# Peptides against a protein of PDB entry 3JWR: the designs that were tried, part 1

No score or structure here was measured in a lab: all are predicted.

Target 1, 323 residues: chain A of PDB entry 3JWR
Amino acid sequence: TRELQSLAAAVVPSAQTLKITDFSFSDFELSDLETALCTIRMFTDLNLVQNFQMKHEVLCRWILSVKKNYRKNVAYHNWRHAFNTAQCMFAALKAGKIQNKLTDLEILALLIAALSHDLDHRGVNNSYIQRSEHPLAQLYCHSIMEHHHFDQCLMILNSPGNQILSGLSIEEYKTTLKIIKQAILATDLALYIKRRGEFFELIRKNQFNLEDPHQKELFLAMLMTACDLSAITKPWPIQQRIAELVATEFFDQGDRERKELNIEPTDLMNREKKNKIPSMQVGFIDAICLQLYEALTHVSEDCFPLLDGCRKNRQKWQALAEQ
Target 2, 298 residues: chain A of PDB entry 3JWR as posed
Amino acid sequence: TRELQSLAAAVVPSAQTLKITDFSFSDFELSDLETALCTIRMFTDLNLVQNFQMKHEVLCRWILSVKKNYRKNVAYHNWRHAFNTAQCMFAALKAGKIQNKLTDLEILALLIAALSHDLDHRGVNNSYIQRSEHPLAQLYCHSIMEHHHFDQCLMILNSPGNQILSGLSIEEYKTTLKIIKQAILATDLALYIKRRGEFFELIRKNQFNLEDPHQKELFLAMLMTACDLSAITKPWPIQQRIAELVATEFWEQGDQVGFIDFVCTQLYEALTHVSEDCFPLLDGCRKNRQKWQALAEQ
Unless a header shows other numbers, all headers, positions and changes below count from the first letter of the chain.
Peptide ipSAE was made for these designs. It is ipSAE averaged over its two directions, with the distance scale d0 held at 1.0 Angstrom where the peptide's residues are scored. Compare it between designs on one protein only; published cut-offs may not apply.
A fold fails the geometry check if it doesn't show the stated peptide or something in it is severely misdrawn.

## One batch from the design tools (peptide)

Design b1_p8_1 (made by RFdiffusion4)
Fold by OpenDDE base, seed 5:
Structure b1_p8_1 (fold): chain B 323 residues (1-323), chain A 8 residues (1-8)
Amino acid sequence: as target 1 above (323 residues)
Amino acid sequence: DFYDFWDF
């Protein structure tokens, strides 16, 4: 395609030029081409292209295929969300110095998973999919969308000309796919809530050990969630704008819940309750985000900007909730 | 559950 030719021929700027090592990164000013260039740089600077013998054209095609399989009419859960999740992963690996704690296969899997974790997202949550009796709800009982996202990821990885993993041995390939699946499934917030207590307790007791395979898996899951939720850590203007996108998508779901399911939406998804957004954001930060970024900062102190950003945004939301 | 709605 013309887009592929343009991407494959383009000079890829440095990570410094692209600012993709910054936890404060924003994609708002970037074109789709620039987001793809950033993604190439992430793979390159993590040594994934070299270590796994990726062909440049194949990587370009894969990136464009992933981007294409996000829906354009979804306000938040689109390519830009996936891209920002991957950028946060890259920043956590580089600036946060987590790279040295992981294997190359784990890094490869996490980056692919971050980019792929919401593929073909429909702008509605698992609860809506289940209540609407969508065909996907017949295939999976739990983490319905996350299973679908992984299926989409696998489909793309196996598509002609998109096989970025073709340079891997059979064992490396199997390992990578296993980690990708686990990482994508871990983005189900219900699973996060279920598992996070174990992680926090290990940190609290100073018993956390990445050499333990179970704890490694747990950490990768927590890291995925930390990157997935990283909008809450961004500088206030960015955070506020992303919160508007999330609210838009939630209100769209609430409108559909009224129309299609004949139910009153929760306050979170109720357009008429827009004035409660600040207090709900404070509640979300306290219930979900703060302890995660605190724990991540204990694993690597260089991840502190995520925690600091989250704390600052809590103060901003609290101030709005008091007005 | 309240948390089932926060698919961010």
Scores: peptide ipSAE 0.082, ipTM 0.851, DockQ to the pose 0.508
Fold by OpenDDE base, seed 2:
Structure b1_p8_1 (fold): chain B 323 residues (1-323), chain A 8 residues (1-8)
Amino acid sequence: as target 1 above (323 residues)
Amino acid sequence: DFYDFWDF
């Protein structure tokens, strides 16, 4: 395609030029091509291209395939969300110095997972999928969408000309896929809620050890969630804009819940309750986000900008909630 | 269940 040719022939700017090492990064001003260039830079600067002998054209095709398999009519859970998740992962690995704590396979898996974790998202949550009796609900009992996302990820990875993992040994390939699956499934917030207590307790007790395979898996899950939720850490103008996209998608679901399921949506998904968004954001930050970024910062102090951003946005949302 | 609705 012309898009592939353009991407493959383009000079990839440095991470510094692209600002993809910044926790404050915004994609708002970037074209789709530029987001793809950023993604190439992430793979390159993490040494993944070299270490796993990725062909440039194959990587370009894979990136474009991943991008293509996000829906354009979904307000938030689209390519830009996946891209921002991956960028946060990159920033956490580089600026947050988490790269030195992980294997190359783990880094490879996390980056692929971040880009792929919401593939073919329909703009509705697992609860809606279950209640609407969607065909996917017949395939999976829990983490329905996350299983679907992984299936889509696997499909793309196995598609002709998209096999970015072809340079891996059989064992490396199996390991990578295992980690990708675990990482994508970990983006189910229901799973996060179930597992985070163990992570926080290990941190609190100063017993956290990445040399323990179970704790490593737990950390990768927490890191994925931290990157997935990273919009909450962004500079206030960016946070506000992303919150509007999230609200739009949630309200679209709520509208569908009324129309298709004949149910009253929750406040979060109720278009008529827009005035509750600030207080709900404060609640979300307190219940979900703050402890995660505190714990992550305990693992690596260089991740503090995520925590600081989250705290600052909490103050902003609180101020709006008090009006 | 409450957290199933939060996917920010």
Scores: peptide ipSAE 0.086, ipTM 0.851, DockQ to the pose 0.446
Fold by OpenDDE base, seed 1:
Structure b1_p8_1 (fold): chain B 323 residues (1-323), chain A 8 residues (1-8)
Amino acid sequence: as target 1 above (323 residues)
Amino acid sequence: DFYDFWDF
């Protein structure tokens, strides 16, 4: 395609020029081509292209295939969300110095997972999928959409001309796919809520050890969630804009719940309760976000900008809730 | 669950 030719021939700017190491990064001003160029830079600067012998054209095709398999008619869970999740992962690995704590296979898996974690998202949560009797609800009992996202990820990785993992040994390939699956499934907030207590307790007791395989797996799951939720850490103008996109998608679901399922939506999904958004955001930060970024900062102090951003946005939302 | 809705 013309898009592939343009991307493959383009000079890829430095990470410094693209500002993709910044925790304060915004994609709002970027074209689709520029987001793809940023993605190439992430793979290159993490040494993934060199270490796993990726062909440039294959990587370009894979990125464009991933982007194409996000829906354009979904307000929030689209390519830009996946791209921002991956950018936060890149920043956490580089600026947050988490790269030094992980293997190259773990880094490869996390970056692929971040870009792929919401593939073919429909703009509705797992609860809606279950209640609507969607065919996917017959295939999976738990984490329905996350299983679907992984299936889409696997389909793309195995598609002709998209095989960015072809340079891996059989053992490396199996390991990478296992980590990708675990990382994508970890983006189910229900699983995060279930598992986070173990992580926080290990941190509190100073017993956290990345040399333990179980604790390593737990950390990768927490890191995925931290990147997935990273909009809450962004400078206030960015945070506010993303919160509007999330609200739009939630209200669209609530409208469908009324029309298609004949149920009254929750306050979060109710278009008529926009005035509750600030207080709900404060509640979300307190219940879900703060402890995660505190724990992540304990693992690597260079991740502090995420925690600081989250705290600052809590104050902004609280001020709006008091109006 | 309340947290099932916060699919950020």
Scores: peptide ipSAE 0.092, ipTM 0.859, DockQ to the pose 0.520; fails the geometry check
Fold by OpenDDE base, seed 4:
Structure b1_p8_1 (fold): chain B 323 residues (1-323), chain A 8 residues (1-8)
Amino acid sequence: as target 1 above (323 residues)
Amino acid sequence: DFYDFWDF
């Protein structure tokens, strides 16, 4: 395609030029082509292209395929969200120094997972999918959308000309897919809530050990969630803009819940309770985000900007909630 | 699940 030709022929700017190592990164000013170029740079600078012998054209095609399989009519859970999740992963790996704690296969899997974790997202949560009796709800009992996202990821990885994992051995391939699946499933906040207590307790007791395979898996899950939620850590103007996108998508779901399911939406998804957003954001930060970024910062102090950003945004939301 | 709604 013309898009592929343009991407494959383009000079890929440095990570410094693209600012993709910054935790404060914003994609708002970037074109779709530039987001693809950023993605190429992430793979390159993580040594994934070299170590796994990725062909440039294949990587370009894969990136474009992933991007294409996000819906444009979804306010938040679109390519830009996935891209920002991947960028946060890249920043955490590079600037946050987590790269040195992980294997190349784990890094490969995490980056693929971050980009793929919301593929074909429909702008509604698992609860809506279940309550609407969508066909996907018949295939999976839990983490319905996350299983679907992984299925889409696998489909793309196996598509002709998109096989970025063709340089892996059979064992490496199996390992990578396992980690990708676990990482995508980890973005289900229900699973995060279920598992985070173990992680926090290990940190609290100073018993956390990445050499333990179970703890490694747990850490990768927590890291995925930290990147997925990283909008809450962004500079305030960026945070506000993203919160508006989230609210738009949630209100759209709430409107559909009223119309299609004849139910009253929760406050979070209720357009009539827009004034509750600041207090709900404070509650979300306190209940979900703060401990995660504290724990992540404990694992790697260079991830502090995420925690600092989260704390700053909590103050901003709290100030708005008090008005 | 309540936490399915907090997808920020």
Scores: peptide ipSAE 0.085, ipTM 0.852, DockQ to the pose 0.448

Design b1_p8_1_s1 (made by RFdiffusion4, then SolubleMPNN; from b1_p8_1, 6 letters changed)
Fold by OpenDDE base, seed 5:
Structure b1_p8_1_s1 (fold): chain B 323 residues (1-323), chain A 8 residues (1-8)
Amino acid sequence: as target 1 above (323 residues)
Amino acid sequence: SDLEFYAF
């Protein structure tokens, strides 16, 4: 395609030029081509292209295939969300120095997972999928969308000319796919809520050890969630704009719940309760985000900008909730 | 819980 030719022929700017190492990064000014260039840079600077012998054209095709399999009519859970999740992962690995704590296969898997974690997202949550009796709800009982996202990820990875993992041994390939699956499934907040207590307790007791395979798996799950939720850490103007996109998607779901299911939406999904957004954001930060970024900062102090950003945004949302 | 629906 013309898009592939343009991407494959383009000079890939440095990570410094692209600012993709910054926790404060915003994609708002980037074209789709620039987001793809950023993605190539992430793979390159993590040594994934070299270590796993990725062909440049194949990587370009894969990135474009991933981007194409996000829906354009979804307000938030689109390519830009996945790209920002991957950028936060890259920043956490580089600037947050988490790269030094992980294997190359784990890094490869996390980056693929971050880019792929919401593939073919429909702008509705698992609760809506269940209540609407969608065909996907017949395939999976829990983490319905996350299973679907992984299936889409696997489909793309196996598609002709998209096989970025062809340089891996059979064992490396199996390991990578296992980690990708676990990482994508970990983005279900219901699973995060179930597992986070173990992680926080290990941190609190100073018993956290990344050499333990179970604790490694737990950490990768927490890191995925931290990157997925990283919009909450962004500078206030970016945070506020992303919160508006999230609210738009949630209100669209709530409108569908009323119209299609005859259900009164929750406050979060209820357009009529837009004035509660600030207080709900404070509640979300307190209940979900703060402890995660505190724990992540304990694993690597260089992740402090995520925690600091979250705290600053909490204060901003609280000030709005008091108005 | 209402918390299960937060999706940033």
Scores: peptide ipSAE 0.107, ipTM 0.836, DockQ to the pose 0.500; fails the geometry check
Fold by OpenDDE base, seed 2:
Structure b1_p8_1_s1 (fold): chain B 323 residues (1-323), chain A 8 residues (1-8)
Amino acid sequence: as target 1 above (323 residues)
Amino acid sequence: SDLEFYAF
């Protein structure tokens, strides 16, 4: 395609020029081409292209295929969300110095998972999928969308000309797919809530050890969630704009819940209760985000900008909730 | 648990 030719021929700017190592990164000013160039840079600077012998054209095609399999009519859970998740992963690995704690296969899997974790997202949550009796709800009992996202990820990875994992051994390939699946499934916040207590207790007791395979898996899950939620850590103008996108998507679901399911939406998804957004954001930060970024900062102090950003945004939302 | 805390 013309898009592939343009991407494959383009000079890829440095990570410094693209600012993709910054936790404060914004994609708002970037074209789709520039987001793809950033993605190439992430793979390159993590040594994934070299270590796994990725062909440049194949990587370009894969990135464009991933981007194409996000829906354009979904306000938040689109390519830009996946791209920002991957950028936060890259920043956590580089600036947060987590790269030195992980294997190349784990890094490869996390980056693929971050880019793929919401593939074909429909702008509705698992509860809506279940309540609407969607065909996907017949295939999976739990984490319905996350299973679908993984299936889409696997489909793309196996598609002609998109096989970025073709340089891996059979064992490396199996390991990578296992980690990708676990990482995508970990983006289900229900699973995060279920598992986070174990992680926080390990940190609190100073018993956390990445050499333990179970604790490693747990950490990768927490890191995925930290990157997925990273919008909450962004500078206030960015956070506020992303909050508008999320609210739009949730209100669209709430409108569908009224029309299609004949139910009153929750406050979070109720367009008429938009004035509660600031207080709900404070509640979300306190209930979900703060402890995660605190624990992550205990694993790597260089991740502190995520915690600091989250705290700053809590103050901003609290000030709005008091108005 | 319906705690779909899918906030921002």
Scores: peptide ipSAE 0.103, ipTM 0.837, DockQ to the pose 0.316
Fold by OpenDDE base, seed 3:
Structure b1_p8_1_s1 (fold): chain B 323 residues (1-323), chain A 8 residues (1-8)
Amino acid sequence: as target 1 above (323 residues)
Amino acid sequence: SDLEFYAF
C-alpha cells in the first residue's frame, strides 16, 4: 500500500527527537504516520529489531496491521490508546530502567502486548458483552474482551507479511506468545484487583524478588496495568482531554444499555451524571492507581514521574469535586 | 464496587 511504502521509506527520528522516553509524552499533535515511526523507534531502541532479526518492511506492515485493527469509531479504546500504552511501556523500560530487569523475550512480549492489548475493542466492557448475550460471551467465561484481543493479536502475527516473530526459535516463539497472552489478560482490571494484593504485600515486606518466576509473572502483569492506566499520570491538560474521551465512550455504552438492554446505567456511564466525573476520578485514583504507582516506584525509583503525575492529577480532580 | 471506578 502507499501507506506502507511511505512508512518503510521514511527516516525514523531518534527517541530524543520524538520524546518517547518522556513520561509526560502526548500523541495529540502526532499524525498516524508519526505514531508508526515512534513505534519503529521503540522496537529499534529496545534492540528487538537486531536481536530477533526483524525485517524492516515486515515490522512496518505489522504496525500498520495492528493500527488498522483498532476501530476508528471508538472514542478511547482505539489505536491512540494502544500507542500511548506502548509509549509508557517504552518509557518505563528506558527512563524507568526496567529494561535491565527483564529478558529480551519479556521486553518483546510486553511491547507487542501493549500495542495489541485492545485490538478490535468495541467501546463496551466485559459486563456489557455478558449482559447483551454476545457470541463472545459464549466462547469465554472471564476476561472476554482480553481473550478476543489476544486472538486478534495472534491472527495478525500469523498473517502473511506480518510475521515479526519469524526469527525466533520454536521455544522462544512459544515463550513469547505465553507472555503476550498473560500480559493482555492482565489488562482486565478485575484480574488486577484479584492479584495486586500479593504484589503490594511482597513490596511492603521487602520480599519482592524478580528472580522468582512467579513474582516475575506478577510484576509483568502489574507493569502492563501501570502502562494501560498511564493516562492518569499525564500532565493535567492531557489528563483532562483523555478523561473526556473515556467519559464519551462510557456514556455511549450507557446510552446503549438504556436502549438495547433497558438498563439504567451506573453513574460512571450515565451522561446525566457528568458532574460526578471529578469525584469518580478521585475514587479511581485512590482505589486503583496510587498503590500501583507507589509499588512500581519501589521496584524502580526512576518510575517516580508516574506516581508524581498521579498525585498531581488527584489534587486537580479533588479541587474540581469540591466546586 | 471497585468496578464503578474503571474510568480508564
Scores: peptide ipSAE 0.111, ipTM 0.842, DockQ to the pose 0.420
Fold by OpenDDE base, seed 4:
Structure b1_p8_1_s1 (fold): chain B 323 residues (1-323), chain A 8 residues (1-8)
Amino acid sequence: as target 1 above (323 residues)
Amino acid sequence: SDLEFYAF
């Protein structure tokens, strides 16, 4: 395709030029091509291209395939969300120095997972999928969308000309896919809530050890969630704009819940409760985000900008809630 | 429920 030719022939700017190492990064001014170039840079600077012998054209095709399998009519859970999740992962690995704590396979898996974690997202949550009796709800008992996202990821990885993992041994391939699956599934916030207590307790007791395979798996899950939620850490103008996208998508679901399911939506998804957004954001930060970024900062102090951003945004939302 | 706070 012309898009592939353009991407494959393009000079890939440095990570410094692209600012993809910054926790404060914003994609708002980037074209789709530039987001793809950023993605190539992430793979390159994480040594994934070299270590796993990725062909440039194959990587380009894979990136474009991933991007193409996000829906353009979804307000938030689209390519830009996945791209921002991956960028946060890249920043956490590089600037946050988490790269030094992980294997190349884990890094490979996390980056693929971050880019793929919401593939074919429909702008509705698992509860809606279940209540609407969608065919996907018959395939999976829990984490319905996350299983679907993984299936889409696997489909793309196995598609002709998209096989970025072809340089891996069979063992490495299996390991990578396992980690990708676990990482994508970990983006189900229900699973995060279920597992986070173990992680926080390990941190609190100073018993956290990345050499333990179970704790490593737990950490990768927490890191995925931290990157997935990273919009809450962004500079206030960016945070506000992303919050508007999220609210738009949630209100669209709520409108559909009223119309299609004849139910009153929750306050979060209720357009009529728009005035509660600031207080709900404070509640979300307190209930979900703060402890995660605190714990992540304990694993790597260089991740502090995420925690600091989250705290600053909490203050901003609180100030709006008091108005 | 705590799940109602998934604002992102």
Scores: peptide ipSAE 0.115, ipTM 0.843, DockQ to the pose 0.389

